# Peptides against a protein of PDB entry 5EIB, part 48

Target 1, 366 residues: chain A of PDB entry 5EIB
Amino acid sequence: VDLEPGTMDSVRSGPFGQIFRPDNFVFGQSGAGNNWAKGHYTEGAELVDSVLDVVRKESESCDCLQGFQLTHSLGGGTGSGMGTLLISKIREEYPDRIMNTFSVMPSPKVSDTVVEPYNATLSVHQLVENTDETYCIDNEALYDICFRTLKLTTPTYGDLNHLVSATMSGVTTCLRFPGQLNADLRKLAVNMVPFPRLHFFMPGFAPLTSRGSQQYRALTVPELTQQMFDSKNMMAACDPRHGRYLTVAAIFRGRMSMKEVDEQMLNVQNKNSSYFVEWIPNNVKTAVCDIPPRGLKMSATFIGNSTAIQELFKRISEQFTAMFRRKAFLHWYTGEGMDEMEFTEAESNMNDLVSEYQQYQDATAD
Target 2, 366 residues: chain A of PDB entry 5EIB as posed
Amino acid sequence: VDLEPGTMDSVRSGPFGQIFRPDNFVFGQSGAGNNWAKGHYTEGAELVDSVLDVVRKESESCDCLQGFQLTHSLGGGTGSGMGTLLISKIREEYPDRIMNTFSVMPSPKVSDTVVEPYNATLSVHQLVENTDETYSIDNEALYDICFRTLKLTTPTYGDLNHLVSATMSGVTTCLRFPGQLNADLRKLAVNMVPFPRLHFFMPGFAPLTSRGSQQYRALTVPELTQQMFDSKNMMAACDPRHGRYLTVAAIFRGRMSMKEVDEQMLNVQNKNSSYFVEWIPNNVKTAVCDIPPRGLKMSATFIGNSTAIQELFKRISEQFTAMFRRKAFLHWYTGEGMDEMEFTEAESNMNDLVSEYQQYQDATAD

## One batch from the design tools (peptide; aimed at target 1 N130 D339 N349)

Design b2_p19_1_s2 (made by RFdiffusion4, then SolubleMPNN; from b2_p19_1, 9 letters changed)
Fold by OpenDDE base, seed 4:
Structure b2_p19_1_s2 (fold): chain B 366 residues (1-366), chain A 19 residues (1-19)
Amino acid sequence: as target 1 above (366 residues)
Amino acid sequence: MEIEEERERLRERRKELNA
């Protein structure tokens, strides 16, 4: 789905364009112009029914519908505005189904779009209420991995998308291969989300590899475990050491000893015990899949529900506040029928979420 | 006045599209 036809044509002409049904390409003619309000209330609202018709048709063709997975950006107008509209409408029609998202957080290191903090804040407000599980994929973190870790002097969207693809492949491993931990979206939610609003995940991947690189194809289980818990391997720009893990899932892929994995996972928990909450029993889950990712002998994927994710939301909130206090570009949104109150409500709800994470970070077992 | 009237029209249209 897109409000711009050119993106859809690129997907259709791509090497995998034929895996999608032609009738499932829904697109507008007028893009959202990086405006959340155009995506949510005008251009996107005119297209949403056509998308819902496709969603219904595909849902009816499912033998067992678990839920929905949306991949979208929060910096643009379409992914943020129309994406959150779709989430709301799908939630209304399918209230008993899991809503899972891969939400790409904006960064000024990646895009010069000045209104991204508005689009992100307005989107997070919707995601707090209408999703069950949200993987926070932060363009700040992706850029920093490419530039600092992978030593790419000029990171491209192709380089960032390679990291996104590796992460998405990792976190969905248990859904795609039988007999794994969190084999369905609902089990993932039960294991990872102790509090309904606190459903934002910090993903991580090891080994970090650039396109065409073979350097890390033969890591050991100890090295994978250490790298997976390293802040430099996180796809969200927050330091886990500045917060506490509520829940963790670790997904190992490749031929390895389960015993060695369990030993290394116990060792990393013991070394980092101060960074876990003590009042959630058995809050670390581990899975091993014998099938490695393409081009690697083994990998580890991390899913963390950490109170450190508040650093990401604080960054967006600070950027939002700096613009909103000046009413900068607000006329672009109010011209689409938005009220200034909708901005204040979205800011308030995101700040409440930050406060909730801080409360659970400071909570001790009495 | 015209911008406020257009905002009100868009708000009404949003209610119709979300109903």
Scores: peptide ipSAE 0.021, ipTM 0.568, DockQ to the pose 0.054
OpenDDE base, seeds 1, 2, 3, 5: peptide ipSAE 0.013, 0.005, 0.017, 0.005; ipTM 0.376, 0.438, 0.514, 0.367

Design b2_p19_1_s3 (made by RFdiffusion4, then SolubleMPNN; from b2_p19_1, 9 letters changed)
Fold by OpenDDE base, seed 4:
Structure b2_p19_1_s3 (fold): chain B 366 residues (1-366), chain A 19 residues (1-19)
Amino acid sequence: as target 1 above (366 residues)
Amino acid sequence: MEIERERERLRKLREEKDA
């Protein structure tokens, strides 16, 4: 789905364009203009019914519908505005199904779009209420990995998307291969989300490899485990050491000893015990899949529900506040039918979420 | 103007991915 036809043509002409049904390509003619309000109330609202018709058709064809997975950006107008509209409409129609998202967080290091903080804040407000599970894929973190870790002087969207693809492949491993931990979206939610609003995940991947690189194809289980818990391997720009893990899932892929994995996972938990909450028992889950990702002998994927994710939301909130206090570009949103109060409500809800994470970070077992 | 510049930038980046 896109409000711009050119993106759909790119996907259709791409090497995997034929895996999608032609009738499932729904697109507009007028893009959202990096405006959440155009995506949510005008251009996106005109297209949403056509998308819902496709969603219904595909849902009816499922033998067992678990839920929905949306991949979208929060910096643009389509992914943010129309994406959150779709989430709301799907939630209304399928209230008992899991809503899972891969939400790409904006960064001024990656895009010069000045209104991204508005689009992100308005989106997070919707995601807090209408999703069950949200993987935070932060363009800040992706850029920093490409630039600092992978030594790419001029990171491209191709480089960022390679990291996104590796991460998405990792976190969905348990859904795609039988007999794994969190084999369905609902089990993932039960294991990872102790409180309904605190459903934003910090993903991480090891080894970090550039497109076409073979450098880390033969890492050991100890090295994978250490790298997976390293802040530099996180796809969200927050330091886990500044917060506490509520829940963790670790997904190893490749031929390795389960015993060695368990030993290393125990060691990393013990070494980092101060960074876990003590009042959630058995809050670390481990899975091993014998099938490695393409081009690697082994990998480890991390899913963390950490109170450190508040650093990501604080960054967006600070950027939002700096613009909103000046009413900068507000007329672009109000002209599409938004009220200024909706900005204040979205800011308030995101700040409440930050406060909730901080409360659980400071909570001790009495 | 800034939004239009970023749209054009994103369009070019999409075109470069398709090449």
Scores: peptide ipSAE 0.012, ipTM 0.412, DockQ to the pose 0.019
OpenDDE base, seeds 1, 2, 3, 5: peptide ipSAE 0.000, 0.006, 0.006, 0.000; ipTM 0.299, 0.356, 0.383, 0.322

Design b2_p19_1_s4 (made by RFdiffusion4, then SolubleMPNN; from b2_p19_1, 12 letters changed)
Fold by OpenDDE base, seed 5:
Structure b2_p19_1_s4 (fold): chain B 366 residues (1-366), chain A 19 residues (1-19)
Amino acid sequence: as target 1 above (366 residues)
Amino acid sequence: SEMEELRKKLAERRKEKNA
């Protein structure tokens, strides 16, 4: 789905364009112009019914519909505005189904789109209310991984999208291979989301290795375990050491000893015990899938529900507040029928979310 | 919900602007 036809043509002409049914390509003509209001209320509202017709058709073809997965950017107008409209409409029609998202957070290091803080804040407000699980994929963190860890001098969208793809493949491993931990979206939510509003995850993938060092790096369970818990390996621009893990899932892939995995996972929890809440029992879950990812002997994928995710929301909130106080570009949104009240409500709800994370960060076992 | 009421108000305002 896109409001721009050229994006769909790029997907169709791509190496995987034939995986998707031609009738499942729904697209507009006018785009959102990086405006959340165009995506949510005007251009996106005209297209949403056509998307819902496809969603219904595909849902009826499922033997057991677990839920929905949306991949979108929160910086643009289509992914943010129309994406959150679609989430709302799907939630209304399928209230008992899991809503999962891969939400790409904007960064000034990657994009020159000045209104991204508005689009992101307005989107987060919708995600708090209408999603059950959200993987926070932060362009800030992806850029930093590409530059610092992968040693790419000039990271491209291709380099960032490679990390996104690796992460998505990793976190969906348990859904794609039977008999694993979190084998369905509902079990994932039960294991990862102790509080309904606190459903924003910090993903990570290991191994991440620079091209120059790849030949010298052994792939071992200890090295994978160390890297996936490293703050520099998080695909959200948050330091887990500034917060506490509510829940963690670790997904190992490849032929390895389950005993060695359990030993290393116990060791990393013990070393980092101060960064876990003590009042959630058995809050670390581990899975091992014998099927490695393509091109690797083994990998590990990390999913963290951490109170440190508030750093991401604070960054967006600070940028939002600095623009909103100046009424910068508000006429682009109010022109599409929005009220300034919706901006204030979105800002308030995101600040409440930050306060909730802080409350659980400061909570101690009695 | 407050959001549904807001959406309703916004939808009414859009009808008024397009009229």
Scores: peptide ipSAE 0.021, ipTM 0.583, DockQ to the pose 0.049
OpenDDE base, seeds 1, 2, 3, 4: peptide ipSAE 0.009, 0.000, 0.000, 0.000; ipTM 0.444, 0.306, 0.314, 0.308; seed 2 fails the geometry check

Design b2_p19_2 (made by RFdiffusion4)
Pose (drawn by RFdiffusion4):
Structure b2_p19_2 (pose): chain A 366 residues (1-366), chain P 19 residues (1-19)
Amino acid sequence: as target 2 above (366 residues)
Amino acid sequence: PAPRRAALPHKSPLPFWAH
């Protein structure tokens, strides 16, 4: 789905472009120009019922639908504006299904548009209310990993998407292969989301590799475990050691000692016990899958529900406030008939989300 | 005309395993 028609061509000309159902391409003529109001209201509303028809059709041909997963950026107009409209319409029509999103956060290091904080805040407001699980993919973190760790002086979207694709493959492994833990979206959500609003996850993986060089060696289980908890291996630009883990899901892929995995996971938990909330006993679940990802014999994927994610929302909120106080470009949004109070409503909701993460960060069992 | 607002159909809370 895109309001921009040129997106259809690039996907089709891609390697697996012909495998998609031709009828499932739903596109507009213009597109939003980084205007969330265009995406949602104006233009997305024009296009949205066509998308829902296709969604309804895919759903009726499902033996037992688990739910939906949406990939989109929060910084633009279509993936952000229309994407959150689609989520709200799907929530109305399929209220008992899990909504799961892979949402990419904007960063000034990657994109040169100062309205992106507006678009992201209006979107975060929708996701807080309407999604069950959201993987926070931070362009800030992706750029820093490419620039500082992978030593790519000029990271491209291709460089960033290599990190995203490795992460998306890792976090959906328990859904795609037989296993006991977090095998479906609802079970994963019950294990990861103690409070409904706090459903933004920090993904990480090990080893971090630059595409096209080179290999190995394959990591030891200790090396995998330590790296997948490392702040430098997170896809969100937050230091996990600045907050506390409410829940964690770890996924080890490849051939390895299950016993050694158990020992290392127990080791990181009790050496660093102060970083795991004490009032959620046994809050770290571990899954092993025998099939490694491409190019690797061993890998680990980390999914964290950490109070440190408030750093991501504080950064967006600060940029949002800096722009919104000067009322810059606000008429672009109200020109599409959007209420200015929706900006204030979204800002307050995001700041409330930050306070809630801090409340549980300081909470004690006593 | 009145300004517009985006809908918030609100999700239902899921149970949590440690309860």

Design b2_p19_2_s1 (made by RFdiffusion4, then SolubleMPNN; from b2_p19_2, 10 letters changed)
Fold by OpenDDE base, seed 3:
Structure b2_p19_2_s1 (fold): chain B 366 residues (1-366), chain A 19 residues (1-19)
Amino acid sequence: as target 1 above (366 residues)
Amino acid sequence: MAPLRAPHPKRKPLPFVFD
């Protein structure tokens, strides 16, 4: 789905274009112009019914519909505005299905789009209410991983999207392959989301190795375990050491000893016990899948529900507030049928979410 | 920092290539 036609042609002509049905390419002509309100109230609203018809048709063709997965950007008007409209409409029609998102957070290091804080804040407001699971993928964290860890001197969107794709492949492993933690989307939500509003995840992937170091790195369970818990490996731009893990999932792939995985996962929890909440028992889940990712002998994917995610929301809120106090560009949103009150409600709900994360960070077992 | 550029058509595979 896109509000621009050129993206559909790029997907259709791509190496995987043939896996998608031609009728499932729903697109507009005008685009959203990086405006959430165009995506949500005008251009996106004109296209939404055509997308819902495809969603219904594909849902009816499923033997066992677990839920929906959206991949979108919160900085752009289509991904943010139309993406959140679609989430709302799908949630209304399928209230008993899991809504899962891969939400790319905007960063000033990656994009010069001035209105990204508005699009992100308005999107987060919708995601708090209408999603069950949201993987927070920060373009800043992806850039830093590419530059610092992968030693890419000039990271590209292709390099970032490769990290995203590896992570998406990792987190969906339990859905696609028989494993001991055969988690459906609902079982993942039950294991990862102790409080309904606190469903924003820090993803990570291992191994991340620079081309120059690849020949010297052994792929071992201890190294994968150590890397996926490293703050530098988080794909959200927050430090897990500044918060507490509510829940963690680790998904290992490849031929490895389950005993060694369990030993290393216990060791990393014990070493980092101060970074876990004490009042959630058995808050770390581990899965092993014998099928490695293509090109790797083994991998690990990390999913963290951490109160440190509030650093990401605080960053967006600060940027939002600095613009909104000046009423900068508001007329672009209000001209598409938005009320100025929706900005204030979205800011409030995001600040409430930050306060909720802080409350659970400071909570004791007593 | 300058905005990230669109990927050049020569996919330099990341060290973990999904070939």
Scores: peptide ipSAE 0.008, ipTM 0.463, DockQ to the pose 0.018
OpenDDE base, seeds 1, 2, 4, 5: peptide ipSAE 0.005, 0.008, 0.007, 0.005; ipTM 0.421, 0.455, 0.455, 0.382

Design b2_p19_2_s2 (made by RFdiffusion4, then SolubleMPNN; from b2_p19_2, 10 letters changed)
Fold by OpenDDE base, seed 4:
Structure b2_p19_2_s2 (fold): chain B 366 residues (1-366), chain A 19 residues (1-19)
Amino acid sequence: as target 1 above (366 residues)
Amino acid sequence: MAPKRAPHPKRKPLPFEFD
């Protein structure tokens, strides 16, 4: 789905374009112009029914519908505005199904789109209420990984999208291979989301290795485990040492010893015990899939529900507040039928979410 | 002024894209 045809043509002409049904390409002509309100109230609202018709048709063809997975950007008007409209409409029609998102957070390091903090704040407000699970994939973290860790002097969207694809492949491993922990979306939510509003995940991937160092690196279970818990391997620009883990899932892929994985996972928990809440028993889950990712002998994927995710929301909130106090660009949103009050409600709900994360960070076992 | 879109940088294959 897109409000611009050129994205659909790029997917259709791509190496995997033939895996999608032609009738499942729903697209507009005008685009959202990086405006959430165009995506949510105008251009997106004109297209949403045509998308819902396809969603219904594909849902009816499923033997066992678990839920929905949306991949979208929160900086752009289509992914942010139309994506959150679509989530709301799907939630209304399928209230018993899991809503899972891969939400790409905007960064000034990656995009010169000045209104991205508005689009992100308005989107987060909708995601708090209408999703069960949200993977926070932060363009700032992706850029920093590409530049600092991968040693890419000029990171591209191809470079960022590869990290996104590796992360998505890692977190969906348990859904795609039998006999794994969190084998369905609902079990993932039960294990990862102790409080309904606190469903924003910090994903991480290992190994992250520069092209020049790949040939010299032995991949071991201890090294994967150590990197997976390193803040530099997180796909969200948060330091987990500034918060506490509510829940963690670790997904190892490749041929390795379960015993060695369990020993290393215990060692990393014990070493980092101050960064876990003590009042959630058995809050670390481990899975091992014997099937490695394409071209790696082994990998580890991290899913963290951490109170440190508030750093990401604070960054967006600070950028939002700095623009909103100046009434910068508001006329572009209000001109599409949006109320100025929706900005203040979205800012309030995101600040409440930050306060909730802080409350659970400071909570002790009685 | 319309929000400037950052130029979409052309994809370069990453080291994990096996040809």
Scores: peptide ipSAE 0.024, ipTM 0.552, DockQ to the pose 0.021
OpenDDE base, seeds 1, 2, 3, 5: peptide ipSAE 0.000, 0.011, 0.010, 0.009; ipTM 0.382, 0.496, 0.430, 0.459; seed 5 fails the geometry check

Design b2_p19_2_s3 (made by RFdiffusion4, then SolubleMPNN; from b2_p19_2, 9 letters changed)
Fold by OpenDDE base, seed 5:
Structure b2_p19_2_s3 (fold): chain B 366 residues (1-366), chain A 19 residues (1-19)
Amino acid sequence: as target 1 above (366 residues)
Amino acid sequence: AAPKRAPLPKRKPLPFEFD
C-alpha cells in the first residue's frame, strides 16, 4: 500500500516483486506530501476502503488468522497517517486479532523533513491505543550502527533497510518455523507485554560485523549473546542501562548447543541483573531455531521490552514541543480537516506513556 | 512545497547482505 504509485512500480520491478499478488497492490496518485493529516483524513481516507477489501479477501483465505503485521515509517505522511488509519480500521473489524507493527522512527540524521516530529507523535498516539506489539526501529540507531559498528562512512537508505530486513527476519523466525518459542503472535504478546500500553520493543540483531573485521570474527554463542545485549546493538536509540527490562526474548538461529545458549543467557542475565525488573518472574525467554539465516552459520535476534524506550519518546516529544509551541506548519494539518486539539492529545498520551514507563522502572519488589 | 526527503547517498552492499 502507498499513496504514491512510484513506490509500487519500484516494488514490482524489484527482485521480489513477483512474490506479491498484483491485485494486492493498492496505491493512490497524489501522495501524502509528508503530512500525517493527508494520510489519515484526506488522501488516505479515500484509499482505505480499497485496502480493507484486500485485507478481508486475504483474511478469508487464511486457515488460521492470528493477526496483522504493518511495516511503516512514522516520519512520512503515508506510513504515519494512512498506516495508523489502517491500524484503526483493521482493529475495528478484527478486535480479537493481534495488531503487530514494525514502526520506523524518524531521525534528523537520516531525513531533513521538518514535520517528522508531528507525524511521529500523531502516529505514536494511535499505536499506543491500537497496536498489541510494536517493534521500534529507530533510524537514529540504524544510522549509528551503520556508522560506528559496520564502519560505513556514508550510510544509505539501503544500508538502513538491510538492518530493518535482518531484524524483521529475526523477530519473525518463531512465527515462520514450527515448534519454537512465541510460535504465534498472541503468545509473543503474552510473553513480551506485561502491561497493555507498554508494548514498544527494542529489537536487535547479531552478528553485526564490519567488512574489515569479518575474517577475524568468530561466530560463537558467547559473542552473539554479548553483542545482542550491547547498548550499541539496539535498533532503537535507547540505552538499556538507563532503564529496566520488563521482558526479553532471544531468538538464536543455526546449529548450536541448547545447553551453551542457556548457560550464556543465564550469564548475561546475572551480569546485567540490575537492568532487569525483579518482580516479573521468568521475564527472559530463549528460542533456538536450527535453520540459520541465509549467508550466516548462526545469528541471534533480541527483542527487549525496556523502560529505556522512554528515551526515544522523549526525543520525539522534545522535537514536537519545539515546533508546536511556535505553531510551525500547523495550517498544513488543519487545512486537511485535522483539529489542533489532536496535537495536544497526542503529545499528552505520549507523555503519559513516558510516565508509565518511568513508574514501572522505579517500581521495586515488595 | 512539501518538505522533500533528503536523499541519502547511493547504497554500498553490506557485509552480511543475504544474496
Scores: peptide ipSAE 0.056, ipTM 0.500, DockQ to the pose 0.021
OpenDDE base, seeds 1, 2, 3, 4: peptide ipSAE 0.007, 0.029, 0.010, 0.008; ipTM 0.368, 0.529, 0.492, 0.409; seed 4 fails the geometry check

Design b2_p19_2_s4 (made by RFdiffusion4, then SolubleMPNN; from b2_p19_2, 9 letters changed)
Fold by OpenDDE base, seed 3:
Structure b2_p19_2_s4 (fold): chain B 366 residues (1-366), chain A 19 residues (1-19)
Amino acid sequence: as target 1 above (366 residues)
Amino acid sequence: MAPLRAPLPKRKPLPFEFD
């Protein structure tokens, strides 16, 4: 789905374009101009019914529909505005299905789009209410991984998207392959989301290795375990050491000893016990899949529900507030039928979410 | 050849430049 036709042609002509049905390419002509309100109230609203018709048709063709997975950007108008409209409409029609998102958070290090804080804040407001699971993928963290860890001197969107795709492949492993933790989307939500609003995840992937060091790195369970818990491997620009893990999932892939995985996962929890909440028993889940990713002997994917995610929301909120106090660009949103109160409601709900994360960070077992 | 990974845009178009 896109509000621009050129993206559909790029997907269709791509190496995987043939895996999608031609009729499932729903697109507009005008785009959203990086305006959330165009995506949500005008251009996106004109296209949404055509997307819902495809969603219904594909849902009816499923032997066992677990839920929906959206991949979108919160900085752009289409991914943010139309993406959240679609989430709302799908949630209304399928209230018993899991809504899962891969939400790319905007960063000033990656994009100079001035209104990204508005689009992100308005999107987060919708995601808080209408998603069950949201993987927060921060373009800043992806850039920093590419530059610092992968030693890419000039990161590209293709480098960032490679990390995203590796992570998406990792987190969906349990859905696609028989494993010990054969989590459906609902089991993942039950294991990862102790509080309904606190469903924003920090993803991570291991191994992350520069091309120059690949030949010197052993792929071992201890190294994967150490790397996936390293703050530098988080794909959200948050330091887990500034918060507490509510829940963690680790998905290992490849031929490895389950005993060694369990030992290393216990060791990393014990070493980092101060960074876990004590009042959620068995808050770390581990899965092993014998099938490695293409081109790797083994990998680990990390999913963290941490109160440190509030750093991401605070960053967006600060940027939002600095613009909104000046009423900068508001007329472009209100001109598309959006109320100025929706900005204030979205800001409030995001600040409430930050406060909720802080409350659970400071909560004791007593 | 892997498609030329688009460089990170140094500037996205300003909002609404496509109208």
Scores: peptide ipSAE 0.019, ipTM 0.478, DockQ to the pose 0.015
OpenDDE base, seeds 1, 2, 4, 5: peptide ipSAE 0.007, 0.017, 0.008, 0.010; ipTM 0.386, 0.485, 0.406, 0.432

Design b2_p19_3 (made by RFdiffusion4)
Pose (drawn by RFdiffusion4):
Structure b2_p19_3 (pose): chain A 366 residues (1-366), chain P 19 residues (1-19)
Amino acid sequence: as target 2 above (366 residues)
Amino acid sequence: SERNTRAKERFERWLEERS
């Protein structure tokens, strides 16, 4: 789905472009120009019922639908504006299904548009209310990993998307292969989301590799465990050691000692017990899958529900406030008939989200 | 939720205006 028609061509000319159902391409003529109001209201509303028809069709041909997963950026107009409209319409029509999103957060290091904080805040407001799980993929973190760790002086979207694809493969492994833990979206959600609004996850993986060089050696289980908890291996630009884990899901892929995995997971939990909330006993679940990802014999994927994610929302909120106080470009949004109070409503909801993460960060069992 | 109800009603009024 895109408002911009040129997106259809690039996907089709891609390696697996012909495998998609031709009828499932739903596109507009213009597209939003980084205007969330265009995406949601104006233009996305024009296009959205066509998308829902296709969604309804894919759903009726499902033996037992688990739910939906949406990939989109929060900084633009279409993936953000229309994407959250689609989520709201799907929530109305399929209220008992899990909604899961892979949402990429904007960063000034990657994109040169100052309205991106507007678009992201209006979107975060929708996701807080309408999604069950959201993987926070931070362009800030992706750029820093490419620039500082992978030593790519000029990271491209291809460089960033290599990190995203490795992460998305890792976090959906329990859904795609036989296993006991978090095997479906609802079971994953019940294990990861203690409070409905706090459903923004920090993904990480190990080893971090630059695409096309080179290999190995394969990591030891200790090396995998330590790296997947490392702040430098997170896809969200937050220091996990600045907050506390509410829940964690770890996924080890490849051939390895299940006993050694158990020992190392127990090791990181009790050496660093102060970083795991004490009022949620046994809050770290571990899954092993025998099939490694491409190019690797061993890998680990980390999914964290950490109070430290408030750093991501504080950063967006500060940029949003800096722009919104000067009312810059606000008429671009209200020109599409959007209420200015929607900006204030979204800002307040995001700041409320930050306060809630801090409340549980300081909470004690006493 | 209250926020969703408000947002839905606001969007419906917006559609009516565009009609």

